# Peptides against a protein of PDB entry 2L9B, part 90

Target 1, 91 residues: chain A of PDB entry 2L9B
Amino acid sequence: ANFLSQKFPELPSGIDVNINMTTPAMMISSELAKKPKEVQLKFLQKFQEWTRAHPEDAVSLLELCPQLSFVTAELLLTNGICKVDDLIPLA
Target 2, 91 residues: chain A of PDB entry 2L9B as posed
Amino acid sequence: ANFLSQKFPELPSGIDVNINMTTPAMMISSELAKKPKEVQLKFLQKFQEWTRAHPEDAASLLELCPQLSFVTAELLLTNGICKVDDLIPLA

## One batch from the design tools (peptide; made by RFdiffusion4, then SolubleMPNN)

Design b1_p29_2_s3 (from b1_p29_2, 13 letters changed)
Fold by OpenDDE base, seed 1:
Structure b1_p29_2_s3 (fold): chain B 91 residues (1-91), chain A 29 residues (1-29)
Amino acid sequence: as target 1 above (91 residues)
Amino acid sequence: SSLLEELLRRGADFDALYEFLEKQIKREE
């Protein structure tokens, strides 16, 4: 296995999505909406703290798991921490 | 490729991702 896979051996692969009916983005948004706001904020806070402590690992994780990038962006937007225009370069 | 293209390639499973991230954070703490 490659180095990144060894680093995050339990990383989920995700699920198949019928793009004619929905998109991964819509699925992520809907799943996030099922979580209480306090849980969303707590998750974001913990991930932020971990990212600050392990920036190189965080970059690697985000590259391996692009879903996490969208999750982070969605949480920032829905909780009013970031604006859409701020995220345009990341799309 | 765009972020959307990466998402389309891998799909989405938020529950699994959530659990994974929590475990990863705990492991690194």
Scores: peptide ipSAE 0.323, ipTM 0.771, DockQ to the pose 0.618
Fold by OpenDDE base, seed 3:
Structure b1_p29_2_s3 (fold): chain B 91 residues (1-91), chain A 29 residues (1-29)
Amino acid sequence: as target 1 above (91 residues)
Amino acid sequence: SSLLEELLRRGADFDALYEFLEKQIKREE
């Protein structure tokens, strides 16, 4: 964990979630929905390209920040690129 | 730890995460 944090020193720590009022999934979905669709797709495409170019760094980042895996899945689902059934094997 | 456990522990700061990722990607372009 220390090594991964050194690799991405500017990675945000996140915030506390009041699970009696909302869930992390709801929070992520809500924040994503505030972005225009073109911005969502552009972000997804750039992240995909970066992942292809830096697969080891991508694995490290997703290990350190698993929320990003959820973000990616949500973007794929909400933009109709994937269906829930497509993601089941990855769960 | 599971994805759910980590999400519950750290929560989501999407604006900061978005900015972080944008900077990482742009710096390599």
Scores: peptide ipSAE 0.278, ipTM 0.737, DockQ to the pose 0.611
Fold by OpenDDE base, seed 5:
Structure b1_p29_2_s3 (fold): chain B 91 residues (1-91), chain A 29 residues (1-29)
Amino acid sequence: as target 1 above (91 residues)
Amino acid sequence: SSLLEELLRRGADFDALYEFLEKQIKREE
């Protein structure tokens, strides 16, 4: 295991995606949509707070698990917290 | 594009990821 993997040893490996039926983005969006809005907002809030408190760990985690980048963006967008234009600088 | 490529490579399991993040956040509090 590399350094980042050792830093987050319990990070899930994910699941295979049949690209003929769905995409990881679609899967994430669908799963997020199944969660109550209160849960979505709570997760986003806690993750943001954690990110502010632990910026180095947050960067490492987002690098190792880019799914979280998508999750964060999706939650921000779907809950009207930011617009697509706000995410362009992060591309 | 690089993000989507990485997502394709590693797959996606939101439930597991959600649980992991919750635990990670709690651990770092």
Scores: peptide ipSAE 0.321, ipTM 0.742, DockQ to the pose 0.583
Fold by OpenDDE base, seed 4:
Structure b1_p29_2_s3 (fold): chain B 91 residues (1-91), chain A 29 residues (1-29)
Amino acid sequence: as target 1 above (91 residues)
Amino acid sequence: SSLLEELLRRGADFDALYEFLEKQIKREE
């Protein structure tokens, strides 16, 4: 295993998206929508705090699991914290 | 962008991901 995998050994593996059934964006949105908004916001807040306190670990995690960036973006959008135009520079 | 394309390549077990992330957060509290 590489350094990043060793750093987060319990990180779940991603799965292939069946494009005949859904899209990656739809899959992420659907899974996130299963969580109550209060849980979504609490998760987002705590993750933000953790990222600020541990920026090197956060970079490593996002490099290993870049989908987490999309998760974060989706949570920001669906909860009205950001607008689509706010995220354009990040894409 | 190429980054967006990479982000949308695969899905995940998001319940497991949430549990993992929450464990990391709690560990540092």
Scores: peptide ipSAE 0.157, ipTM 0.627, DockQ to the pose 0.538; fails the geometry check

Design b1_p29_2_s4 (from b1_p29_2, 15 letters changed)
Fold by OpenDDE base, seed 1:
Structure b1_p29_2_s4 (fold): chain B 91 residues (1-91), chain A 29 residues (1-29)
Amino acid sequence: as target 1 above (91 residues)
Amino acid sequence: SSLLQHLLKHGVDFDALEAFLEKKIKEDE
C-alpha cells in the first residue's frame, strides 16, 4: 500500500498501455474522444469544483497521477478552452 | 517525449474516473 492508494483508495487504476503498439498519449486521447463533448465539459466542471474545494488534494492527485494532468490539458486544448502556448509554462 | 511516456504508464478509464470524481463531489456537498 502506497500513499496514493491510502489517500485515494477509490481512484481507478487506469488502462495498461503497450507502448510498442501505441503511445500512452494516443491511448488517452483516444479514450477521451469516445466521450461526447458535453460529457467532456461536464467532467472538467466536476474536476474544477473538486479542485476549488480541496486544492491540496488536487495537487497531490495530479502529482501522483500525471496521466490526469495530461487528461486535463488534452480536454482544455481539444475543447478550445486554452491554447498550447498557455500550457508551455507548466511543462 | 520519452519523459511523458514514462510518466503516462497507464491510460484512463474515463467512466471509472468520472465516477470517482462524482463521489468526491458528493462527499463535499
Scores: peptide ipSAE 0.176, ipTM 0.669, DockQ to the pose 0.608
Fold by OpenDDE base, seed 5:
Structure b1_p29_2_s4 (fold): chain B 91 residues (1-91), chain A 29 residues (1-29)
Amino acid sequence: as target 1 above (91 residues)
Amino acid sequence: SSLLQHLLKHGVDFDALEAFLEKKIKEDE
């Protein structure tokens, strides 16, 4: 078994992206936008909570699934918690 | 064209991801 499946067996695979029709970033943003603001914020809070409790696992997860990094950034931006300039030092 | 976009081969299944995180949170309770 690969490391990803071993450490995070319940991690979803995600959905296929056709780069000829869209970009992963556009797709992620679109999927997030389908959820109400309350759900988005709740998701962000849960992820942040888990990250604080399990920082090493969170780092591993974010490295293996960069989608989550994008999701986190997108949620921070779209919900007005951070601005683009606030995230530049983290890039 | 960025490294991030290169690594993002799949989009997000938000519902599944939410369920995944909820399970992880429960592991701490």
Scores: peptide ipSAE 0.201, ipTM 0.689, DockQ to the pose 0.609
Fold by OpenDDE base, seed 3:
Structure b1_p29_2_s4 (fold): chain B 91 residues (1-91), chain A 29 residues (1-29)
Amino acid sequence: as target 1 above (91 residues)
Amino acid sequence: SSLLQHLLKHGVDFDALEAFLEKKIKEDE
C-alpha cells in the first residue's frame, strides 16, 4: 500500500492506460464526455466544496493523483468556466 | 512517452470517483 491508498483508502484505483492505443489525456477526456453536462457540473461543485472545506487534503490528493488535476482542468475548460489563458500560469 | 503521459498513466473511473466525492460531501453535511 502506497501513501495515496493509506491517506485516501476509499479513493478508486485508476485504469492502466495502454499508450500504444491511446493517451491518458484522451482516455480521461473520453470518459468525461460520456457524462451529461449536468453531471459534470455537479461533480465540479462537489469537488469545489470539498476543496474549500479541506484545502490541505485537496492539495495532497492532487499531488498524489495528478490525473485529477487534468480532470478538473478539462471540466473547467469544456464547460466554459475558465479559459486556457486562466490555466497557463499554473502549467 | 511525454511527461504528461507519465504523470497521467492511470485513467479515471468517473463513476467511482463521483461516488467517492459524494461520500466526502455527505461527511461535511
Scores: peptide ipSAE 0.074, ipTM 0.584, DockQ to the pose 0.557
Fold by OpenDDE base, seed 2:
Parts: C-alpha cells; sequence; structure tokens
Structure b1_p29_2_s4 (fold): chain B 91 residues (1-91), chain A 29 residues (1-29)
C-alpha cells in the first residue's frame, strides 16, 4: 500500500483524464458544472469544515491530490466566492 | 500548461469525494 492509501484508505482514486480528448482542467470544470450550485456549495462547506478540523490532513491531501486544489479554486471562482486575484496570495 | 496537465492527470469523481468528506465529518461527530 502506498502512502496515500495508508493515510486516506477510502479516498476515491479519481477518474483518468484522457488528454487526447480534452485537457484535465476542462474535464474537471465540466464534471463540476454537472452538479447543481447547491451541491457545489455544500461540498465547499464540508471541505472547509473538514480542513478546519484537520489542517495537517488537508495539507497532505492537497499535496497528494493536486487536482483537488484546482477543484477548490474552480468552485470558488465559478460561484463568485473569490476572484482570481484573491487566490494569488495562496499560490 | 504542461505542468498543470501532469498534476491533473486524474479527474475527480465528485460524488465519491463528497461521500468521502461526509464520512470524515461524521467521524468528528
Amino acid sequence: as target 1 above (91 residues)
Amino acid sequence: SSLLQHLLKHGVDFDALEAFLEKKIKEDE
């Protein structure tokens, strides 16, 4: 078992991105857009709650799964919660 | 960018990820 599996045994593996058909960013954006706004906001709230309670685990998760950083940023931007300039200090 | 494409090799199963987070939150309750 790899480190990711050990620390987050029930973390979903994700979906393979076929870069021959689309870019990973576009695929992620497309998948997110399939969800209602209410679901997107609920996810952000849950992720925020978990991050606050487990900051070290959250850092590890985002480092091991960089796509989640993109997901979070995309949801913040598309829902008008943050602007692009708001994310610069975090990069 | 090529770096971003590499880092984003895997997409996200949104429903599974949400379920994962919900389980983690329940562990705190």
Scores: peptide ipSAE 0.160, ipTM 0.650, DockQ to the pose 0.591

Design b1_p29_3_s1 (from b1_p29_3, 9 letters changed)
Fold by OpenDDE base, seed 2:
Structure b1_p29_3_s1 (fold): chain B 91 residues (1-91), chain A 29 residues (1-29)
Amino acid sequence: as target 1 above (91 residues)
Amino acid sequence: LLEKIKEFFEQGKGPDFDALLAFFEKLLK
């Protein structure tokens, strides 16, 4: 239907969220916290690898799925990989 | 960024972490 959908037909559509129960940030943080640290780091690694291989597509993906930027930022912060100041340009 | 995320969530959808992980793993194959 759209540019990214054509490039990535298997892109997940996401999960249903009751927006009246929690804030987006809280929901993302809580969902991530449910994942083992190993899985969190694996996600970062795979996303990093893919981003390096497909930088233009990565930009498009993050534009279409801004929540992914928050996910990545949260994982980087919670795992002590970077500090808030490091993410200022990306906010 | 936060405003963009807010707008996305207002659609009633949030990220599927497991699906995203699988998605990237498949792309890297």
Scores: peptide ipSAE 0.184, ipTM 0.652, DockQ to the pose 0.711
Fold by OpenDDE base, seed 5:
Structure b1_p29_3_s1 (fold): chain B 91 residues (1-91), chain A 29 residues (1-29)
Amino acid sequence: as target 1 above (91 residues)
Amino acid sequence: LLEKIKEFFEQGKGPDFDALLAFFEKLLK
């Protein structure tokens, strides 16, 4: 098992994506948009709670799974919680 | 960030939102 599997054994493997027909950003945005607002906010809430409880593990997870950073940023923006300028320090 | 995401997607995998939500919920238990 790789480091990621060892550290986060329950981490989902993800879903198949046809990269010939879409971009990662488009795919992520599209999948998120399929979820109702309350589910999107629930995701942010749970991720935030876990991040607060395990900040070092959260950093590791986001480094190993950069798509989670994009998901989080997209949800923050689309739900009006953050502005693009608020995310500049993370770039 | 986008370049790192592209590298991940080169493996043919994208984020499973429902599974990720469940994952975080389990981590909090």
Scores: peptide ipSAE 0.190, ipTM 0.656, DockQ to the pose 0.705
Fold by OpenDDE base, seed 3:
Structure b1_p29_3_s1 (fold): chain B 91 residues (1-91), chain A 29 residues (1-29)
Amino acid sequence: as target 1 above (91 residues)
Amino acid sequence: LLEKIKEFFEQGKGPDFDALLAFFEKLLK
């Protein structure tokens, strides 16, 4: 098993994507838009809470799963919690 | 960040939001 599997054994592997028909940004945005606002906010709350409790693990997770950073950024923007300019350093 | 996401996406995997939510909920149980 790789480092990610060892440290986060319950981490989902993701879904299969046809990369010829979409882009990462479109895929992430589309999947998030399918969820009600309350579910989106619940995700942010749980991720925030876990990040605060386990900052070292959060850094490791985000480095190994960059798509999770994009998910978080998209949710922050869509729900009006931050502006695009706030995320420029992370792009 | 976008380049790293692109690299991962080229492997044919995308985010599973429902599974990710369940993952974090379990971590906080």
Scores: peptide ipSAE 0.196, ipTM 0.668, DockQ to the pose 0.712
Fold by OpenDDE base, seed 4:
Structure b1_p29_3_s1 (fold): chain B 91 residues (1-91), chain A 29 residues (1-29)
Amino acid sequence: as target 1 above (91 residues)
Amino acid sequence: LLEKIKEFFEQGKGPDFDALLAFFEKLLK
Protein backbone atom coordinates (compact mmCIF):
# COMPACT_ATOMS: atom_id res chain seq x y z
CA ALA B 1 0.00 0.00 0.00
CA ASN B 2 1.17 3.53 -0.80
CA PHE B 3 1.49 6.35 1.70
CA LEU B 4 -1.84 7.91 0.75
CA SER B 5 -3.84 4.74 1.36
CA GLN B 6 -1.98 4.09 4.60
CA LYS B 7 -2.49 7.60 5.94
CA PHE B 8 -6.10 7.86 4.78
CA PRO B 9 -7.40 4.30 4.41
CA GLU B 10 -10.97 5.41 3.71
CA LEU B 11 -10.10 8.18 1.26
CA PRO B 12 -12.10 7.83 -1.97
CA SER B 13 -10.13 6.86 -5.04
CA GLY B 14 -11.97 9.31 -7.27
CA ILE B 15 -13.93 8.87 -10.47
CA ASP B 16 -12.83 7.99 -13.97
CA VAL B 17 -12.56 10.93 -16.34
CA ASN B 18 -12.18 11.04 -20.09
CA ILE B 19 -9.35 13.53 -20.35
CA ASN B 20 -9.89 13.92 -24.08
CA MET B 21 -13.38 15.32 -23.60
CA THR B 22 -12.87 17.66 -20.67
CA THR B 23 -10.35 19.67 -18.69
CA PRO B 24 -9.84 19.51 -14.94
CA ALA B 25 -11.44 22.91 -14.47
CA MET B 26 -14.43 22.04 -16.63
CA MET B 27 -14.94 18.70 -14.91
CA ILE B 28 -14.72 20.07 -11.40
CA SER B 29 -16.92 23.06 -12.17
CA SER B 30 -19.53 20.85 -13.81
CA GLU B 31 -19.64 18.31 -11.00
CA LEU B 32 -19.91 20.97 -8.33
CA ALA B 33 -22.64 22.82 -10.21
CA LYS B 34 -24.76 19.67 -10.09
CA LYS B 35 -24.90 19.92 -6.31
CA PRO B 36 -27.34 22.17 -4.46
CA LYS B 37 -25.83 25.22 -2.79
CA GLU B 38 -26.58 23.71 0.60
CA VAL B 39 -24.54 20.62 -0.22
CA GLN B 40 -21.67 22.74 -1.53
CA LEU B 41 -21.60 24.78 1.65
CA LYS B 42 -21.86 21.63 3.74
CA PHE B 43 -18.75 20.28 2.04
CA LEU B 44 -16.86 23.48 2.80
CA GLN B 45 -18.02 23.41 6.39
CA LYS B 46 -17.01 19.80 6.95
CA PHE B 47 -13.65 20.23 5.25
CA GLN B 48 -12.97 23.40 7.23
CA GLU B 49 -13.96 21.69 10.45
CA TRP B 50 -11.75 18.69 9.75
CA THR B 51 -8.84 20.91 8.74
CA ARG B 52 -9.02 22.80 12.01
CA ALA B 53 -9.17 19.60 14.01
CA HIS B 54 -6.39 17.88 12.05
CA PRO B 55 -4.09 20.52 10.55
CA GLU B 56 -1.13 18.18 10.01
CA ASP B 57 -3.27 15.60 8.23
CA ALA B 58 -4.96 18.35 6.22
CA VAL B 59 -1.60 19.52 4.89
CA SER B 60 -0.70 15.97 3.92
CA LEU B 61 -4.05 15.42 2.23
CA LEU B 62 -3.90 18.62 0.20
CA GLU B 63 -0.34 17.90 -0.89
CA LEU B 64 -1.30 14.42 -2.05
CA CYS B 65 -4.68 15.44 -3.50
CA PRO B 66 -4.26 18.86 -5.13
CA GLN B 67 -7.61 18.47 -6.89
CA LEU B 68 -9.17 18.93 -3.48
CA SER B 69 -7.59 22.37 -3.30
CA PHE B 70 -9.15 23.21 -6.65
CA VAL B 71 -12.55 21.96 -5.49
CA THR B 72 -12.31 24.10 -2.40
CA ALA B 73 -11.19 27.15 -4.37
CA GLU B 74 -14.03 26.74 -6.86
CA LEU B 75 -16.59 26.44 -4.09
CA LEU B 76 -15.24 29.53 -2.37
CA LEU B 77 -15.44 31.50 -5.61
CA THR B 78 -18.85 30.34 -6.81
CA ASN B 79 -20.44 30.90 -3.42
CA GLY B 80 -19.01 34.40 -3.16
CA ILE B 81 -16.85 33.69 -0.15
CA CYS B 82 -13.58 34.59 -1.87
CA LYS B 83 -12.49 36.53 -4.93
CA VAL B 84 -10.01 35.38 -7.56
CA ASP B 85 -7.37 37.72 -6.20
CA ASP B 86 -7.60 35.99 -2.82
CA LEU B 87 -6.52 32.70 -4.39
CA ILE B 88 -3.60 33.90 -6.50
CA PRO B 89 -1.02 32.96 -3.85
CA LEU B 90 -2.34 29.38 -3.90
CA ALA B 91 -2.02 28.82 -7.65
CA LEU A 1 -1.42 23.92 -8.14
CA LEU A 2 -2.86 23.69 -11.64
CA GLU A 3 0.04 21.60 -12.87
CA LYS A 4 -0.37 19.16 -10.00
CA ILE A 5 -4.09 18.91 -10.69
CA LYS A 6 -3.38 18.20 -14.34
CA GLU A 7 -1.12 15.34 -13.33
CA PHE A 8 -3.98 13.64 -11.51
CA PHE A 9 -6.39 14.16 -14.38
CA GLU A 10 -3.86 12.73 -16.78
CA GLN A 11 -4.21 9.54 -14.75
CA GLY A 12 -7.90 9.59 -15.63
CA LYS A 13 -9.04 10.40 -12.12
CA GLY A 14 -11.25 13.25 -11.00
CA PRO A 15 -12.73 14.17 -7.65
CA ASP A 16 -15.64 12.15 -6.29
CA PHE A 17 -17.53 14.93 -4.56
CA ASP A 18 -20.15 12.79 -2.85
CA ALA A 19 -17.56 10.33 -1.58
CA LEU A 20 -15.35 13.14 -0.31
CA LEU A 21 -18.26 14.67 1.57
CA ALA A 22 -19.06 11.32 3.15
CA PHE A 23 -15.39 10.87 3.98
CA PHE A 24 -15.20 14.12 5.93
CA GLU A 25 -18.51 13.49 7.67
CA LYS A 26 -17.27 10.11 8.83
CA LEU A 27 -13.98 11.55 10.07
CA LEU A 28 -15.84 14.06 12.21
CA LYS A 29 -18.03 11.48 13.94
Scores: peptide ipSAE 0.181, ipTM 0.648, DockQ to the pose 0.707

Design b1_p29_3_s2 (from b1_p29_3, 11 letters changed)
Fold by OpenDDE base, seed 1:
Structure b1_p29_3_s2 (fold): chain B 91 residues (1-91), chain A 29 residues (1-29)
Amino acid sequence: as target 1 above (91 residues)
Amino acid sequence: LLKKIAEFFAKGKGPDFDALLAFFEKQLA
């Protein structure tokens, strides 16, 4: 098992993606947009709570799963919680 | 960031939103 699986054994492996059909960014944005706003906000809430409770694990997870960073950023932007300028320094 | 995401997607896997939500909920329980 890789480091990610060892550290987070219950972390989902993800969904199959055909990278020849669209860009990763477009795919993520599209999939997120299919979720109700309430569900999107719930995700942000739970991820925030988990990050506060497990800051070191959160850093590790975001380093190992860059797609999760984009998911979080996209949700923050689309729900008006932050501005693009707020995230530029983190890119 | 986008480059790293693209490299990860090249493996054929993308984020499973529903599964991730369930994961965090379980971790917080």
Scores: peptide ipSAE 0.447, ipTM 0.820, DockQ to the pose 0.685
Fold by OpenDDE base, seed 3:
Structure b1_p29_3_s2 (fold): chain B 91 residues (1-91), chain A 29 residues (1-29)
Amino acid sequence: as target 1 above (91 residues)
Amino acid sequence: LLKKIAEFFAKGKGPDFDALLAFFEKQLA
């Protein structure tokens, strides 16, 4: 197991991706869009709650799993919770 | 960020939304 799996042993491994089929950003956006809005918002809520309860672990997770950073940003933007200009300064 | 994401995808793994949601729900239970 890699360092990520060691620090977060219950974290899922992810799904198989063929980078020749689509770009990573397009793939993530497409998969998220397949989920009902209520489920998308539930994800944001649970991730927010976990981040507040475990801020140091949250930083570590986002550093080790950059896919999750994009997932979060995409969900915030597509659901109108924030604007692109809100995220640019944090990039 | 996108470059780092691309590097992870190049390894053949992407995020599993449903599994991630279940993970956070379990952590908060």
Scores: peptide ipSAE 0.444, ipTM 0.819, DockQ to the pose 0.675
Fold by OpenDDE base, seed 2:
Order: structure tokens, then sequence, then C-alpha cells
Structure b1_p29_3_s2 (fold): chain B 91 residues (1-91), chain A 29 residues (1-29)
């Protein structure tokens, strides 16, 4: 197993994205938008809780899974929790 | 970050939102 699987053995494999149909960012944003607002907020809540409980693992996960950073950023922006300027230092 | 995201997307992988949510819930249980 690769390092990601070793570090996070129960981490989902993710989904295949057809990058030829549209911009990957647009695809992800569209899929997120299909989720009810309460589900989006639940994700942010659980991720926040997990980050607090496992800060070192959270850093590792975000480094290994950049798509998760994108998801989080999109959800923060879409739900009005964060502004673009807040994310600039992280980009 | 943006560069990392672009590089990852270039590989054709995206997040499984529902599975990730379940993952975090399980980790916190």
Amino acid sequence: as target 1 above (91 residues)
Amino acid sequence: LLKKIAEFFAKGKGPDFDALLAFFEKQLA
C-alpha cells in the first residue's frame, strides 16, 4: 500500500473525474451544490471536529489530498463562512 | 495549494463527498 493508504487505511478512494467534459473545479462545485445545505454544513462541522481532534493528521490529509482542500474552500465560500481573501494565505 | 489542486485534478481524481463525510463521522465515533 502507498503512504496514503497506510496513513489513512479507511480513507475513501475518491471518484474518477472526467476532466475532458468540463473544468474539474466546475464539476466538483456542481456536485457539492447538489448536496442539501444542511449536509454541506454537517461536513464542515465534522471536518472541523476531526481537525481539532487530529491536527497532525489533518495537515497530512490536506497535503496528500488537495481535492479536500478545494472542497473545503468551496463550501466555506459558498456558505458565506469565508471570503476569498481569507483563503489567500493558504493558496 | 492551487498548484497542488491543479496537479491532482490532472490525474482525474475527485473527492467522494458522502464517503468523506462518513469517514470523518466514523473517525469521531
Scores: peptide ipSAE 0.450, ipTM 0.825, DockQ to the pose 0.725
Fold by OpenDDE base, seed 5:
Structure b1_p29_3_s2 (fold): chain B 91 residues (1-91), chain A 29 residues (1-29)
Amino acid sequence: as target 1 above (91 residues)
Amino acid sequence: LLKKIAEFFAKGKGPDFDALLAFFEKQLA
């Protein structure tokens, strides 16, 4: 097993992305948009709570799973919680 | 960040939203 699996054994394996049909970013954005707003906000809330409880693990997870940063940023922007300019320094 | 994301996406893997939500809920329970 790779380091990610060792550090987070319960973490989902993810989904396969066919990059020949669309860009991964577009696919992710589209799939997120299909989720009800309540579910989107619930995800942000739970991720935020987990980050508070496990700050060092959160840093490790975002380093090892950078697509999660994209998901989080997309949800923050589309739900009007922050602006693009707020995230630029973090990129 | 964008470079890291692009490199990871090149591997053909993306996040499973529903599974991730369940993961965080389980970790917080």
Scores: peptide ipSAE 0.446, ipTM 0.821, DockQ to the pose 0.689

Design b1_p29_3_s3 (from b1_p29_3, 12 letters changed)
Fold by OpenDDE base, seed 5:
Structure b1_p29_3_s3 (fold): chain B 91 residues (1-91), chain A 29 residues (1-29)
Amino acid sequence: as target 1 above (91 residues)
Amino acid sequence: LLAKIAEFFAQGKGPDFDALLAFFDKQLA
């Protein structure tokens, strides 16, 4: 067990990806596109709420799972909540 | 950020959106 599993034992391990057939950006975009808009917004809402309630854990999670930062950014952009320029300092 | 994502992605794992949603929902319960 790595540090991530120790700190977040209930965190999902993720999905298996064939890295020869896709890129991280393509995979994330594809997975998000499979979800209804209402589900995408629900994710943002829950993640925001969790971040507010557990700010230190949120920082740790985003450091250990940078994919989550990309997911969040993509959702903010595709749902028209943020512009690309708004996120540049965080990239 | 993208470099870090690629590093983790190279492990053959990507984010499970449904599972992540369930995870946060459980954490907030």
Scores: peptide ipSAE 0.376, ipTM 0.775, DockQ to the pose 0.697
Fold by OpenDDE base, seed 1:
Structure b1_p29_3_s3 (fold): chain B 91 residues (1-91), chain A 29 residues (1-29)
Amino acid sequence: as target 1 above (91 residues)
Amino acid sequence: LLAKIAEFFAQGKGPDFDALLAFFDKQLA
């Protein structure tokens, strides 16, 4: 098992995607848009809460699962919580 | 970042948001 599996054994593996039909960015944006706003905000809330409670684990998770960084950024932007300029230092 | 995301995406997997939400709920319990 790799470090990710060892550190986060219950982390979901993800959903199947046809990589020939779309780009990662479009796929992520589309999947997020399918979720109700309350679910999107709940995700941000829970992820933020978990990050504050386990900052070292959060760093590890975001390093090993870069898609989560994109998801978080997209949610922050689409829900008007931050602007693109706010994310420039993080890119 | 985008390059790393693309690399992961090339495996044919994308984020499972429902499962991720459940994951964080369980971790916070």
Scores: peptide ipSAE 0.368, ipTM 0.770, DockQ to the pose 0.706
Fold by OpenDDE base, seed 3:
Structure b1_p29_3_s3 (fold): chain B 91 residues (1-91), chain A 29 residues (1-29)
Amino acid sequence: as target 1 above (91 residues)
Amino acid sequence: LLAKIAEFFAQGKGPDFDALLAFFDKQLA
């Protein structure tokens, strides 16, 4: 397995994407939009709790899975939890 | 960030939301 799988053995591999048919942002937004709002918020809550409990691992995960950073940002924005300007320092 | 995402995306993989949710749920259990 790759380094990511070694550090997080139970982390899912993800879904197959045809890069000629979509962009990363479009794909992520589309996948998130398929889920009910309550499920989206549950994801944020669980990720937040885990991040608070395991800050070192959270940093590692976000470095190894940059998609998660985008997912988190997208969820925060689309659910009105934060504004675009709030995320500029992190961009 | 977007550049890094693009690199991973170019490998033909994107995030699996349902699986990720299950992952974090299990990690917290």
Scores: peptide ipSAE 0.377, ipTM 0.776, DockQ to the pose 0.716
Fold by OpenDDE base, seed 2:
Structure b1_p29_3_s3 (fold): chain B 91 residues (1-91), chain A 29 residues (1-29)
Amino acid sequence: as target 1 above (91 residues)
Amino acid sequence: LLAKIAEFFAQGKGPDFDALLAFFDKQLA
């Protein structure tokens, strides 16, 4: 947590989750489903743009915040941008 | 990947989608 804060000082801490009441997949899917498609696509666009501009930081962020990888994968799948087979090599 | 996600999730934190979007917006501004 300290390292994350140092490298990405403005990175949000996230939301509190009771792990006994849900799973990561359920939680992420639920939260994403609450967002309009336009917002979901905007997130992908901004993340893609940031990744292109800061590839090393993007790798670091995804390593330190694996939930972000899951979010991205879920968004790609649910919006029909890629198939499950496309993501297997990256898992 | 799934194991890492589960490990992080066990810390009691989940992604804040709106905050993440704001984060990237600010980084790209």
Scores: peptide ipSAE 0.369, ipTM 0.771, DockQ to the pose 0.709

Design b1_p29_3_s4 (from b1_p29_3, 10 letters changed)
Fold by OpenDDE base, seed 1:
Structure b1_p29_3_s4 (fold): chain B 91 residues (1-91), chain A 29 residues (1-29)
Amino acid sequence: as target 1 above (91 residues)
Amino acid sequence: LLEKIAEFFAQGKGPDFDKLYEFFEKLLK
C-alpha cells in the first residue's frame, strides 16, 4: 500500500469538481459555507487538537493533501482568527 | 501552496467537509 493509505487509511477522497466552472478557492469556500460557523469552528478545533498531539503526522498529511492547508486558511480567515496579510507568504 | 492545490483539484476532486470532519474525529481516538 502507498504511504497515504498506510498512514491515513480513512482519509476521504473528496467530491467531484468541474474545474472549468470553479477554482479550488471557490470550491473550498462553498463547501465550508454549507456548514454553520459553530461546525466550522469545531472542525478547526479537532484539527488543531490532532495537530498538537501528532505534529509530525500533521506535516505529512498537509504535504500530501495541500487542500487541507487551504481549508485551514479559509477557516482561520472567515472566522476572524487570522488576517489575509498573515497568510500571504503561505499562498 | 496554491500551485499544489491547483494540481490536486485538476484531478477533479474537492473537499468533502462531512467526511473530513469525521476523519479528524476518528484521528483523535
Scores: peptide ipSAE 0.348, ipTM 0.821, DockQ to the pose 0.744
Fold by OpenDDE base, seed 2:
Structure b1_p29_3_s4 (fold): chain B 91 residues (1-91), chain A 29 residues (1-29)
Amino acid sequence: as target 1 above (91 residues)
Amino acid sequence: LLEKIAEFFAQGKGPDFDKLYEFFEKLLK
């Protein structure tokens, strides 16, 4: 965590969530749906490109920020890029 | 994975999509 924070000082800390009124899935779905489809897909593309170029850092990032895995999964599913069964082994 | 996500969200934090987008845009420049 400290390593990633030092390596990626601009990494967002996230936003506050009232966990009594929402679930992770609901929250992620809601936030992502606020953005146009083209923006969602562009985010996926950029994240994919970065992950491909920096696989070790990507693993560390996803360990530090596991919600990113859920974000990515939701985007993949919502945009019809993959099916739920395709992601089960990763969950 | 689901357990890790649940544990993280239990802290009351969720994704900031706008900032995440900007973050990755900068990383790839």
Scores: peptide ipSAE 0.347, ipTM 0.821, DockQ to the pose 0.719
Fold by OpenDDE base, seed 4:
Structure b1_p29_3_s4 (fold): chain B 91 residues (1-91), chain A 29 residues (1-29)
Amino acid sequence: as target 1 above (91 residues)
Amino acid sequence: LLEKIAEFFAQGKGPDFDKLYEFFEKLLK
């Protein structure tokens, strides 16, 4: 087992993506848009709470799963919490 | 960040929002 599986054994593997038909941004936007705003915000809340409680694990998770940072960014943008200019330094 | 994201997606995997939600629900109980 790789480090990711050892550190986060319950972390989902993700879903298959046809890279020829979509971009990461399109994929993330599409999947997130399937959920109501309330569910999106609840996800952000849970992730934020976990990050506060487990900052070292959060760093490890985001290093190993950078797409999660993009998910977070997309949710912040689409829900009007942040603006694009706010995220430029993080790109 | 964008480069790392691109590298991950190049593997043909994307986020499973439902499972990620369940993951954090379980972590926080």
Scores: peptide ipSAE 0.350, ipTM 0.823, DockQ to the pose 0.706
Fold by OpenDDE base, seed 5:
Structure b1_p29_3_s4 (fold): chain B 91 residues (1-91), chain A 29 residues (1-29)
Amino acid sequence: as target 1 above (91 residues)
Amino acid sequence: LLEKIAEFFAQGKGPDFDKLYEFFEKLLK
């Protein structure tokens, strides 16, 4: 068993991606756009609440799963919560 | 960040939004 599975045993394994036909950014944007704005905002709210309650675990999760950072960034940008300048250092 | 994500995606896995949503709902239960 790897460290990620031990720390977060119920973390989803994800979905298969054809990396030859799409970029991670395109894939993430496409999947998120399939959901209504209400669902997107509720996701941000739940993630924010969890990170506030479990800051150490949140840091560990985002370090081990950088795609989650991009998901969060994309939702923040598309919903007008933050600006591009705020994310430039992370790109 | 994008480079790190690309390296992870090379494993053939991407985010499942529905399952991630359920995961965080369950974490807050």
Scores: peptide ipSAE 0.278, ipTM 0.793, DockQ to the pose 0.688

